Peptides against a protein of PDB entry 8PQO. Designs and how they scored, part 177

Target 1, 252 residues: chain A of PDB entry 8PQO
Amino acid sequence: VLLKEYRVILPVSVDEYQVGQLYSVAEASKNETGGGEGVEVLVNEPYEKDGEKGQYTHKIYHLQSKVPTFVRMLAPEGALNIHEKAWNAYPYCRTVITNEYMKEDFLIKIETWHKPDLGTQENVHKLEPEAWKHVEAVYIDIADRSQVLSKDYKAEEDPAKFKSIKTGRGPLGPNWKQELVNQKDCPYMCAYKLVTVKFKWWGLQNKVENFIHKQERRLFTNFHRQLFCWLDKWVDLTMDDIRRMEEETKRQ

## One batch from the design tools (peptide; made by RFdiffusion4, then SolubleMPNN)

Design b1_p24_8_s2 (from b1_p24_8, 16 letters changed)
Fold by OpenDDE base, seed 5:
Structure b1_p24_8_s2 (fold): chain B 252 residues (1-252), chain A 24 residues (1-24)
Amino acid sequence: as target 1 above (252 residues)
Amino acid sequence: DKELELEVLLFVLEKLLEIRHKFL
């Protein structure tokens, strides 16, 4: 098992982020060829548990049509079916990803707290001390180009170049985080993303677990760069606007 | 063959992450 807590600092408020996240997820899905194809929604319902109140979703990603033929032919039964269970009780979210073939030998869990701070809270997920001491804190700087793979880089998604017309935020220079504290009119938040990765094949745990973390970090980095650079597209939207957009998309 | 299965799994995971989670 390998745990890392990714801390993504953004020059947006927790309330703004809720809208921006949903918009950016929807936008990213539109950009994906065949987005939504092979996604089966098993459950989508409200839940209330242990003081959490939110929306629970259970999805299956059927990847048979999204992989090359040779992969499909070599894949064991169930290997191309990924289960995603998600609890959205914003500002808290939890996602659990499993695979039908690997069963208990594979797990990705992502637990996120969105806090109105600069990523300074320790053990926000309230792990046991023994577990917490093994968690690496990883700061993602959305303005740092060196954290972005060359193949992922887009100038229109570069926070170091983007200037929001509607809010005046950006571009984000090398010291943007330090400068936030001096800008009373600019909100900020941190997404604390505790990622738990479990892979139980002997001799391959570290390799696979580190691979998954690398991919998750890549995803988080690119997503939040997009979220910020799309600020002018979503900052004037309300949650009701987002809900309407989602419903309209479902009807198509 | 676990090695071959691993390669398949890693490919699948890469593809999944391209699709992205509903809640990241």
Scores: peptide ipSAE 0.335, ipTM 0.876, DockQ to the pose 0.614
Fold by OpenDDE base, seed 4:
Structure b1_p24_8_s2 (fold): chain B 252 residues (1-252), chain A 24 residues (1-24)
Amino acid sequence: as target 1 above (252 residues)
Amino acid sequence: DKELELEVLLFVLEKLLEIRHKFL
């Protein structure tokens, strides 16, 4: 088991982020082919548990049509079906990813708290001390070009170049986080993403678990760079506006 | 074998993460 807590600091408020997140997801979906094809929604319902209230979703990603022929031919039965269970109670979210083939031998859990701070809270997910001491805190700097793969880099999604016309935020220079503290008018937040990866195959744990973490980090980095650079597109939107956008996206 | 299955799994996971980006 490998645990890392990714802390993504953003010059937006927790409330703004909710809009920005949903917008960015919808926008990214529009920009890519394949939309929701192969995604089966088994459950989509409200839940209440242990004082947590939100929306529960259970999705199956059927990847048979999304992978090359050689992968499909070599994949064991059930290996191409990925289950995603998500508990969405913003500003808290939990996602559990499992695979029909691997069963208990494979788990990705992503637990996110969105807090109005600069990533300074320790053990925000309230792990036991013994577990917490093994968690690596990883700070993602959305302005740091070196954290972005060359193949993922887009100049229009570079926070170090972007200037928000509507808010005046950006560009994010090398010391943007330090400077942010002195900017009383600029909100900030941190997404604390505790990622738990379990892969039980003997001798392969570190390889696979580190691989998954690398991919998750890549995803978080790219997504939040987009979110920030699209600030002017979503900052004035309401949640109702986002809902309309999502419905329009579903129709495509 | 497990090595081949692993390679397949890693590919699947990479693809999954790409797809999930649309549904975050």
Scores: peptide ipSAE 0.340, ipTM 0.873, DockQ to the pose 0.559
Fold by OpenDDE base, seed 3:
Structure b1_p24_8_s2 (fold): chain B 252 residues (1-252), chain A 24 residues (1-24)
Amino acid sequence: as target 1 above (252 residues)
Amino acid sequence: DKELELEVLLFVLEKLLEIRHKFL
């Protein structure tokens, strides 16, 4: 088992982020071919459990048509079906990813708290001390180009170059976080993403767990760079506006 | 065997990440 807490600081409020996140998901899906294909939504309903209230979703990602032919031919039954169970109680979210073939031998859990701070809270997910001492805190700096793979880099998605016309936020220089505390009326937040990865195959645990963490970090980095650089596109949107965008994306 | 299954899993995970980016 390998645990890391990724802390993504953004110059937006927790309330703004909710809009920006949904917009960015919809926009990214719209801009990519094959959006929604192979995704089966089994459950999408409100839930209330142990004082937590939100939206529960159960999705299956069917990857049979999305992987190379040789992978499809060699994959055991159930291996190409990924289950995603998500509990969305913003500002808290939890996602559990499993595979039909791997069963208990494979788990990815992502628990996220969105807090109006600069990533300074320790153990925001309230782990037991023995568990918390094994968690690596990883700060993602969306302005740091060195954290972005060359193949992922786009100038139009570079927070170090972007300036929001509507809000005046950006560009984010090397010391933007330190400067942020001195800027009155500029909101900020941190997404605390605790990622738990479990892979039980003997001799392959570390390899696969580190691989998954590397991919998750890459995803978080690129997504939040986009989210910030698209600020002017979503900052004035309502939830109804976002819902319309999601519907349009489903039709494409 | 496990080696072959591992390769399949890695491809699956990579593709999953591409798809999840659309729904994250």
Scores: peptide ipSAE 0.331, ipTM 0.871, DockQ to the pose 0.556
Fold by OpenDDE base, seed 1:
Structure b1_p24_8_s2 (fold): chain B 252 residues (1-252), chain A 24 residues (1-24)
Amino acid sequence: as target 1 above (252 residues)
Amino acid sequence: DKELELEVLLFVLEKLLEIRHKFL
């Protein structure tokens, strides 16, 4: 088991992020070839547990049409079906990813708290001390080009070049996070993303767990760069606007 | 063959993480 807490600081408020996240998810889904094809929604219902109220979803990603023929031919039964269970009680979210073939031998869990701070809180997910001492805190800087792979880099999604016309935020210089402390008029937040990766094949745990963390970090970095650079597209949207956009995406 | 299964799994995971956007 390998745990890392990714801390993503953004020059947006917690309330703004809720809209921006949903917009960016919907937009990214539209841009993906095939859109939502291969996604089966098993459950989509409200839940209440221990004072937490939110929306619970259970989805299956059927990847048979998304992988090359040789992968499809060699994949064991169930290996191309990924289950995603999500509890969305914003500003808290939990996502659990499992695979039908691997069963209990494979787990990705992502627990996120969105807080109106600069990533200074320790153990926001309230882990036991023994567990917390083994968690690496990883800061993602959306303005740091060195954290972006060349193949992922797009100038139109570079926070160091983008300036929001509607809000005046950006571009983000090398010391933008430190400067936020002194910019009283600019909202800020941190997404504390505790990622738990478990892979129980003996001798392969570290290899696979580190690989998954590397890919998750890449995903988080690219996504939040997009979210910020798309600020002018979503900052004036309402939650009703987002719901309409999500419905349109499902029909594609 | 666990090695072959691992290669398939890693490919699948890479593809999943490429297309997954919900609740990042």
Scores: peptide ipSAE 0.322, ipTM 0.872, DockQ to the pose 0.585; fails the geometry check

Design b1_p24_8_s3 (from b1_p24_8, 15 letters changed)
Fold by OpenDDE base, seed 2:
Structure b1_p24_8_s3 (fold): chain B 252 residues (1-252), chain A 24 residues (1-24)
Amino acid sequence: as target 1 above (252 residues)
Amino acid sequence: SKELELAIILFVLELLLKERLRFL
């Protein structure tokens, strides 16, 4: 088992982020050919558990159409089906990813707190001390070009180049976080993403678990760079606007 | 073989990144 807590600092408020996240997910989906194909939504309903209230979703990613024919033919039964269960009680959310073939030998869990700070809280997820001592804190800097793969880089999604017309935020220079502290009118937050990865195949645990963490970090980095650079597109929207947009999309 | 299964799993996990980007 390998645990890391990714801390993503953003020059937006916790309330703004809720809108921006939903918008950015939708926008990213539009940019992909065959959006929604292979994704089955089994459950999408409100839940209440242990005082936590939110929306529960169960999705299956069917990857059969995304892999070469020989992979589809050779893959074990269930290996190409990924289950994602998510509990969204913003500003807290939890996602659990499993695979039908690997069962208990594979787990990815992402637990996120969104806090109005600069990533300075320790053990925000309230782990036991024995567990917390094994967690590596990893800071993701959305302005740091060196954290982005060349194949993922787009100039229009570079926070170091983007300037928000509506808010005046950006571009984010090398010391943007320090400068942010002195900006009274600029909100900020941190997404604390505790990622637990389990891969129980003997001799391969470290390799695969580190690989998965690398993929998750890449995902978080690219997504939040987009979220910030799309600020002018979503900052004037409300949650009600987003809900209407989602409903309209479902009806089409 | 187990090696083949591992290769498939790693390939699937790489693809999962792209799929989740659309549905975070």
Scores: peptide ipSAE 0.335, ipTM 0.877, DockQ to the pose 0.624
Fold by OpenDDE base, seed 1:
Structure b1_p24_8_s3 (fold): chain B 252 residues (1-252), chain A 24 residues (1-24)
Amino acid sequence: as target 1 above (252 residues)
Amino acid sequence: SKELELAIILFVLELLLKERLRFL
């Protein structure tokens, strides 16, 4: 098992992020060819647990149509079905990803707290001290070009170049985080993403777990660069506007 | 082959990254 806490600092408020996150997910989905085919929503309902109230979703990603024929033919039964269970109680969210074939030998858990700070809280997820001492804290800097793969880089999604017309935020220079501390009129937050990865195959645990973390970091980096650079597109949207976009995306 | 199964699983995980970006 390998745990890392990714801390993503953004020059937006916790309330703004809720809209921006939903918009960016919907927009990214629209930009992809093939629509939502292969995603099955089994459950989508409100939940209440230990004082936490939110929305619970259970989705299955059926990847049979997404892989080459030879992979589909050789894949074990259930290997191409990914289950995603999510408990969304913003500003807290938990996602659990499993695979039908791997069963208990595979787990990705992502627990996120969105806090109005600059990533300075230690053990925000309240792990036991013995567990917390083994967690690596990883800061994602959305303005740092060196953290972005060349194949993922787009100039229109570069926070170091983007200037928000509606808010005046950006571009984010090399010392933007330090400058943000001194700007009382600019909102800020940190998404604390505790990622737990388990791949229980003897001799392959560390290799695969590190690989998955590398992929998650890539996802978080690219997504939040988009979220910030799309600020002018979503900052004035209402939650009703977001719901309409989600419904439109589902129809494609 | 366990090596073949591993290769398939890793390939699936790469695809999952792409799909999750659309449905986070």
Scores: peptide ipSAE 0.336, ipTM 0.877, DockQ to the pose 0.621; fails the geometry check
Fold by OpenDDE base, seed 3:
Structure b1_p24_8_s3 (fold): chain B 252 residues (1-252), chain A 24 residues (1-24)
Amino acid sequence: as target 1 above (252 residues)
Amino acid sequence: SKELELAIILFVLELLLKERLRFL
């Protein structure tokens, strides 16, 4: 088992982020051909548990159409089906990812707190001390181009180049986080994403778990770069606007 | 083959990155 807490600092408020996240997910989906194809939503319902109230979703990613024929033919039964269970009680969220073939030998758990700070809180997920001492804190800097793979880089999604017309935020220079502390009118937040990865194959555990963490980090980095660079598209939207947009998208 | 299964799983996980980017 390998645990890391990714801390993503953003020059947006916790309330703004809720809108921006939903917009950015929708926008990213539109930009990809075949968006949503192969994704089955089994459950999408409100839940209440242990004082936590939010929306529960169970999605299955059927990847059969996205792999070469020889992979589809050779893949074990269930290997191409990924289950994602998510409990979204913003500003808290929990996601559990499993695979039908691997069963309990594979797990990705992502627990996120969105806090109005600069990533300075320790053990925000309230782990036991013995568990917390094994967690590596990893800071993601959305302005740092060196953290982005060349194949993922787009100039229009570069926070170091983007300036928001509506808010005046950006571009994010090398010391943007330090400068943010002195900007009283600029909101900020941190997404604390505790990622637990388990790959229970002897001799391959560390290698695969580290690989998965690299993929998660890549996902978080790219997504939040997009979220910030699309600020002018979503900053004036309300949650009601987002809900209307989602309903309109479902009707298409 | 464990090697083949591992290769497929890693490939699937790589593809999943792109899929989740649309639904994160």
Scores: peptide ipSAE 0.335, ipTM 0.877, DockQ to the pose 0.632
Fold by OpenDDE base, seed 4:
Structure b1_p24_8_s3 (fold): chain B 252 residues (1-252), chain A 24 residues (1-24)
Amino acid sequence: as target 1 above (252 residues)
Amino acid sequence: SKELELAIILFVLELLLKERLRFL
């Protein structure tokens, strides 16, 4: 098992982020050809558990159509089906990812707290000390180009180049986080993403777990770079606007 | 084989990243 807590600092408020996240997910979906293909939503319902109230979703990613024919033919039964269970109680969210083939030998758990700070809270997920000591804190700097794979880099999604016309935020220079503290008019937050990865194949645990973390980090980095660079597109939207957009998208 | 299974799983995980980008 390999645990890392990714701390993504953004020059937005927790409230803004809720809108921006939903918008960016929707926008990213629109930008992908064949978006939603292979995704089955099994459950989408409100939940209440132990005082936590939110929306529960169970999705299956059927990747059969996403892989080459020879991979599909060689893949073990269930290997191309990924289950994602998510409990969204913003500003808290939990996602559990499993695979039908790997069963208990594979787990990705992502627990996220969105806090109005600069990523300075320790053990925000309230792990036991013995567990917390094994967690590596990883800061994702959305302005740091070196954290972005060359194949993922887009100039229009570079926070170091983007200037928000509506808010005046950006571009984010090398010391943007420090400068943010001095700018009382600019809100900030941190998404604390505790990622637990389990891959129980003997001799491959560390390698694969690290690989998965690398992929998760890549996902978080790219997404939040987009989120920020799309600030002018969503900053004036309300949650009601987002809900309307989602409903309109469902009708298409 | 185990090696083939691993390769497939890693490939699947790579694809999953692309899919999840739309559903974070």
Scores: peptide ipSAE 0.332, ipTM 0.876, DockQ to the pose 0.626

Design b1_p24_8_s4 (from b1_p24_8, 17 letters changed)
Fold by OpenDDE base, seed 1:
Structure b1_p24_8_s4 (fold): chain B 252 residues (1-252), chain A 24 residues (1-24)
Amino acid sequence: as target 1 above (252 residues)
Amino acid sequence: DEKLKLEIILKVLELLFKIRLKFL
């Protein structure tokens, strides 16, 4: 098991992020070719648990038609069905990813708290002390180009170059996070993303778990760079506008 | 073959990450 807490600081409010996240997911989805097929929605319903109210979704990703031929031929029954259970109670979100074949031997869990701070809270997910000792805190700086792979870099998605016309935010200089402390008029938040990865196949645990974390970090970095640089596109949108965009994206 | 298993796993995961983004 490998646990890391990714902390992403953004010059947006928690309320703004709710719109920006949904917009950016929808927009990023439109830019990706393929992959829209093979998603089955088993459950989509409201839930209430321990004072938390939100939307629960259970999706199955059927990958049989999308993997390479050799993978399809060699994969055992159920291995290409990925289950995603998500509890979306913004500002808290939890996603659990499992596989029918691997059962308890495979888990990706992503728990996110969105807080109106600068990433200063310790153990925001309230882990037991012994478990918390094993969590690596990883700060993602969306303005740091060195954290971006050259193949992922786009100048139009560089927070160090972007200036929001509508809000006046940006560009983000090398010390932008420290400067936020003194900028009373600029909202800020931190997304605390606790990622738990478990892969219990002897000899493969470390390789697979580290690979997954590498991919998650890459995804979080690129996504939040986009979210910020698309600020002028989403900052004036309503939740109703976002819902319409999501429906259009799902049909593609 | 452990190498083959790893290759299969990584291919599946890469696809998962690509597809999952579209439906979050």
Scores: peptide ipSAE 0.635, ipTM 0.942, DockQ to the pose 0.492; fails the geometry check
Fold by OpenDDE base, seed 4:
Structure b1_p24_8_s4 (fold): chain B 252 residues (1-252), chain A 24 residues (1-24)
Amino acid sequence: as target 1 above (252 residues)
Amino acid sequence: DEKLKLEIILKVLELLFKIRLKFL
């Protein structure tokens, strides 16, 4: 098991982020190839449990038709069905990813708290001390070019170059986080993303677990760079506007 | 072998991450 808590600091408020996140997901999805084919939504319903209220989704990713031939031919039964269960109760979210074949031997869990701070809270997910001591805190700096793969880099999605016309935020220089503290009129938040990865197969555990974390970090980095650089596109949108966009996306 | 097994796993995961991005 490999646990890391990714802390993504953003010069937006928690309330703004809710809009920005949904917008950015919708926008990014338009440009992503691979399609929605093979994605089955089993459940999409409100839930209320243990004081948590939100939207529960259960999706199955049927990858049989999308994997390379050699993967399809060699993958055991059930291995190409990935289950994603998500509890979205913003500002708290939880996603659990499992596989029909791997059963208890495979888990990706992503638990996110969005807090109006600069990533200074310790153990926001309230792990037991023994578990918490094994969590690596990883700060993602959206302005740090060195954290971005060259193949992912786009100048129009570079927070170090972007200037928000509507808000005046950006560009984010090398000391932007320190400067943010002194800027009274600029909101900030941190997305605390606790990522738990379990892959129990002997000899492959470290490689796979580290790979998954690498992918998660990459995803979080790129996504939040986009979110910030698209600030002028979403900052004036309402949740109702977002809902309309989501419906439009569903029709695509 | 383990190398092939790893390759398969990584390919599946890469695809998963690609697809999930569209449905975040």
Scores: peptide ipSAE 0.638, ipTM 0.944, DockQ to the pose 0.509
Fold by OpenDDE base, seed 5:
Structure b1_p24_8_s4 (fold): chain B 252 residues (1-252), chain A 24 residues (1-24)
Amino acid sequence: as target 1 above (252 residues)
Amino acid sequence: DEKLKLEIILKVLELLFKIRLKFL
């Protein structure tokens, strides 16, 4: 098991982020082709549990038709069915990803708290001390180009170059986070994303767990760079606007 | 063949990440 807490600081409010996140997911996904026919939405309903109130979704990703032939031929029964259960009670979210074949031997869990701070809270997810001491805190700086793979870099998605016309935020210099505290009119938040990865397969555990974390970090970095640089596109959108975009994306 | 197993796993995961992004 490998746990890391990714802390993404953004010069937006928690309320703004809710819109921006949904917009950015929809926008970013437009460029991804295929895979839609393999997604089954088993459940999509409101829930109330343990003080949480939000939307619960259960999706099944059927990957049989999308993987290379040799993968399909060699994969055991159920290995290409991935279950995603998500509890969206913004500002808290939880996603649990499992596999039918591997059962207890595979888990990706992503628990996110969105807080109006600068990533200074310790153990925001309230883990037991013994568990918390094994969690690596990883700060993602959306303005730091060195955290971006060269193949992922786009100048139009560089927070160090972007200036929001509508809000006046940006560009984000090297010390932008430290400067936020002195900018009383600029909101800020941190997404605390506790990622738990378990892959219990002898000889492959560390490689796979580290790979997943590498992909998650890459995703979080690129996504939030986009989110910020698209600020002028989403800051004035309503939730109804977002819903329309989501429906359009789902139809692709 | 652990190398083959790893290759399969990584390909599945890469695909999963792409698909999840599209349908989040």
Scores: peptide ipSAE 0.633, ipTM 0.942, DockQ to the pose 0.448
Fold by OpenDDE base, seed 3:
Structure b1_p24_8_s4 (fold): chain B 252 residues (1-252), chain A 24 residues (1-24)
Amino acid sequence: as target 1 above (252 residues)
Amino acid sequence: DEKLKLEIILKVLELLFKIRLKFL
């Protein structure tokens, strides 16, 4: 098992982020090639459990038609079906990813708290002390180009170059987080993303677990760079606007 | 063998992350 807590600081409020996240997901989805074919939404409904209230989704990623031929031929039955269960009770979210074949031997869990701070809270997910000792805290700086792969870099998605016309936020210089403390009118938040990865296959555990964390970090970095650089596109949108956009996208 | 297993796993995961990005 490999645990890391990724802390992403953003010059937006927790309330703003709720809109920005949904917009950016939708926008990123449009920009990526490949259809929704193979993604099955089994459940999408409100839930209430143990004082937590939000939206529950259960998706299955059927990868059979999308993997290389040799993978399809050699993969055991169920191995190419990935389940994603998500509980969105913003500002808290939880996602659990499992595989039909691997069962208890494979787990990716992402638990996120969105807090109006600068990533200074320790053990926000309230792990047992012994478990918390094994968690590596990883700060993602969206302005740090060195954290971005060259193949992922786009100038129009560079927070170090972007300035919001609507809000005046940005560009984010090397010391933007320190400077943010002195900017009384600029909101800020941190997304605390605790990622738990378990892959219990002897000889492959470390490689696969580290690979997954590398991919998660890459995803979080690129996504939040986009989210910030798209600020002027979503900052004036309401949740109702987002819902309309989602409905329009489903019809296309 | 183990090399092949790893290759398959990584290909599946790469695809998963690609698709998840679209459907986050």
Scores: peptide ipSAE 0.643, ipTM 0.946, DockQ to the pose 0.528; fails the geometry check

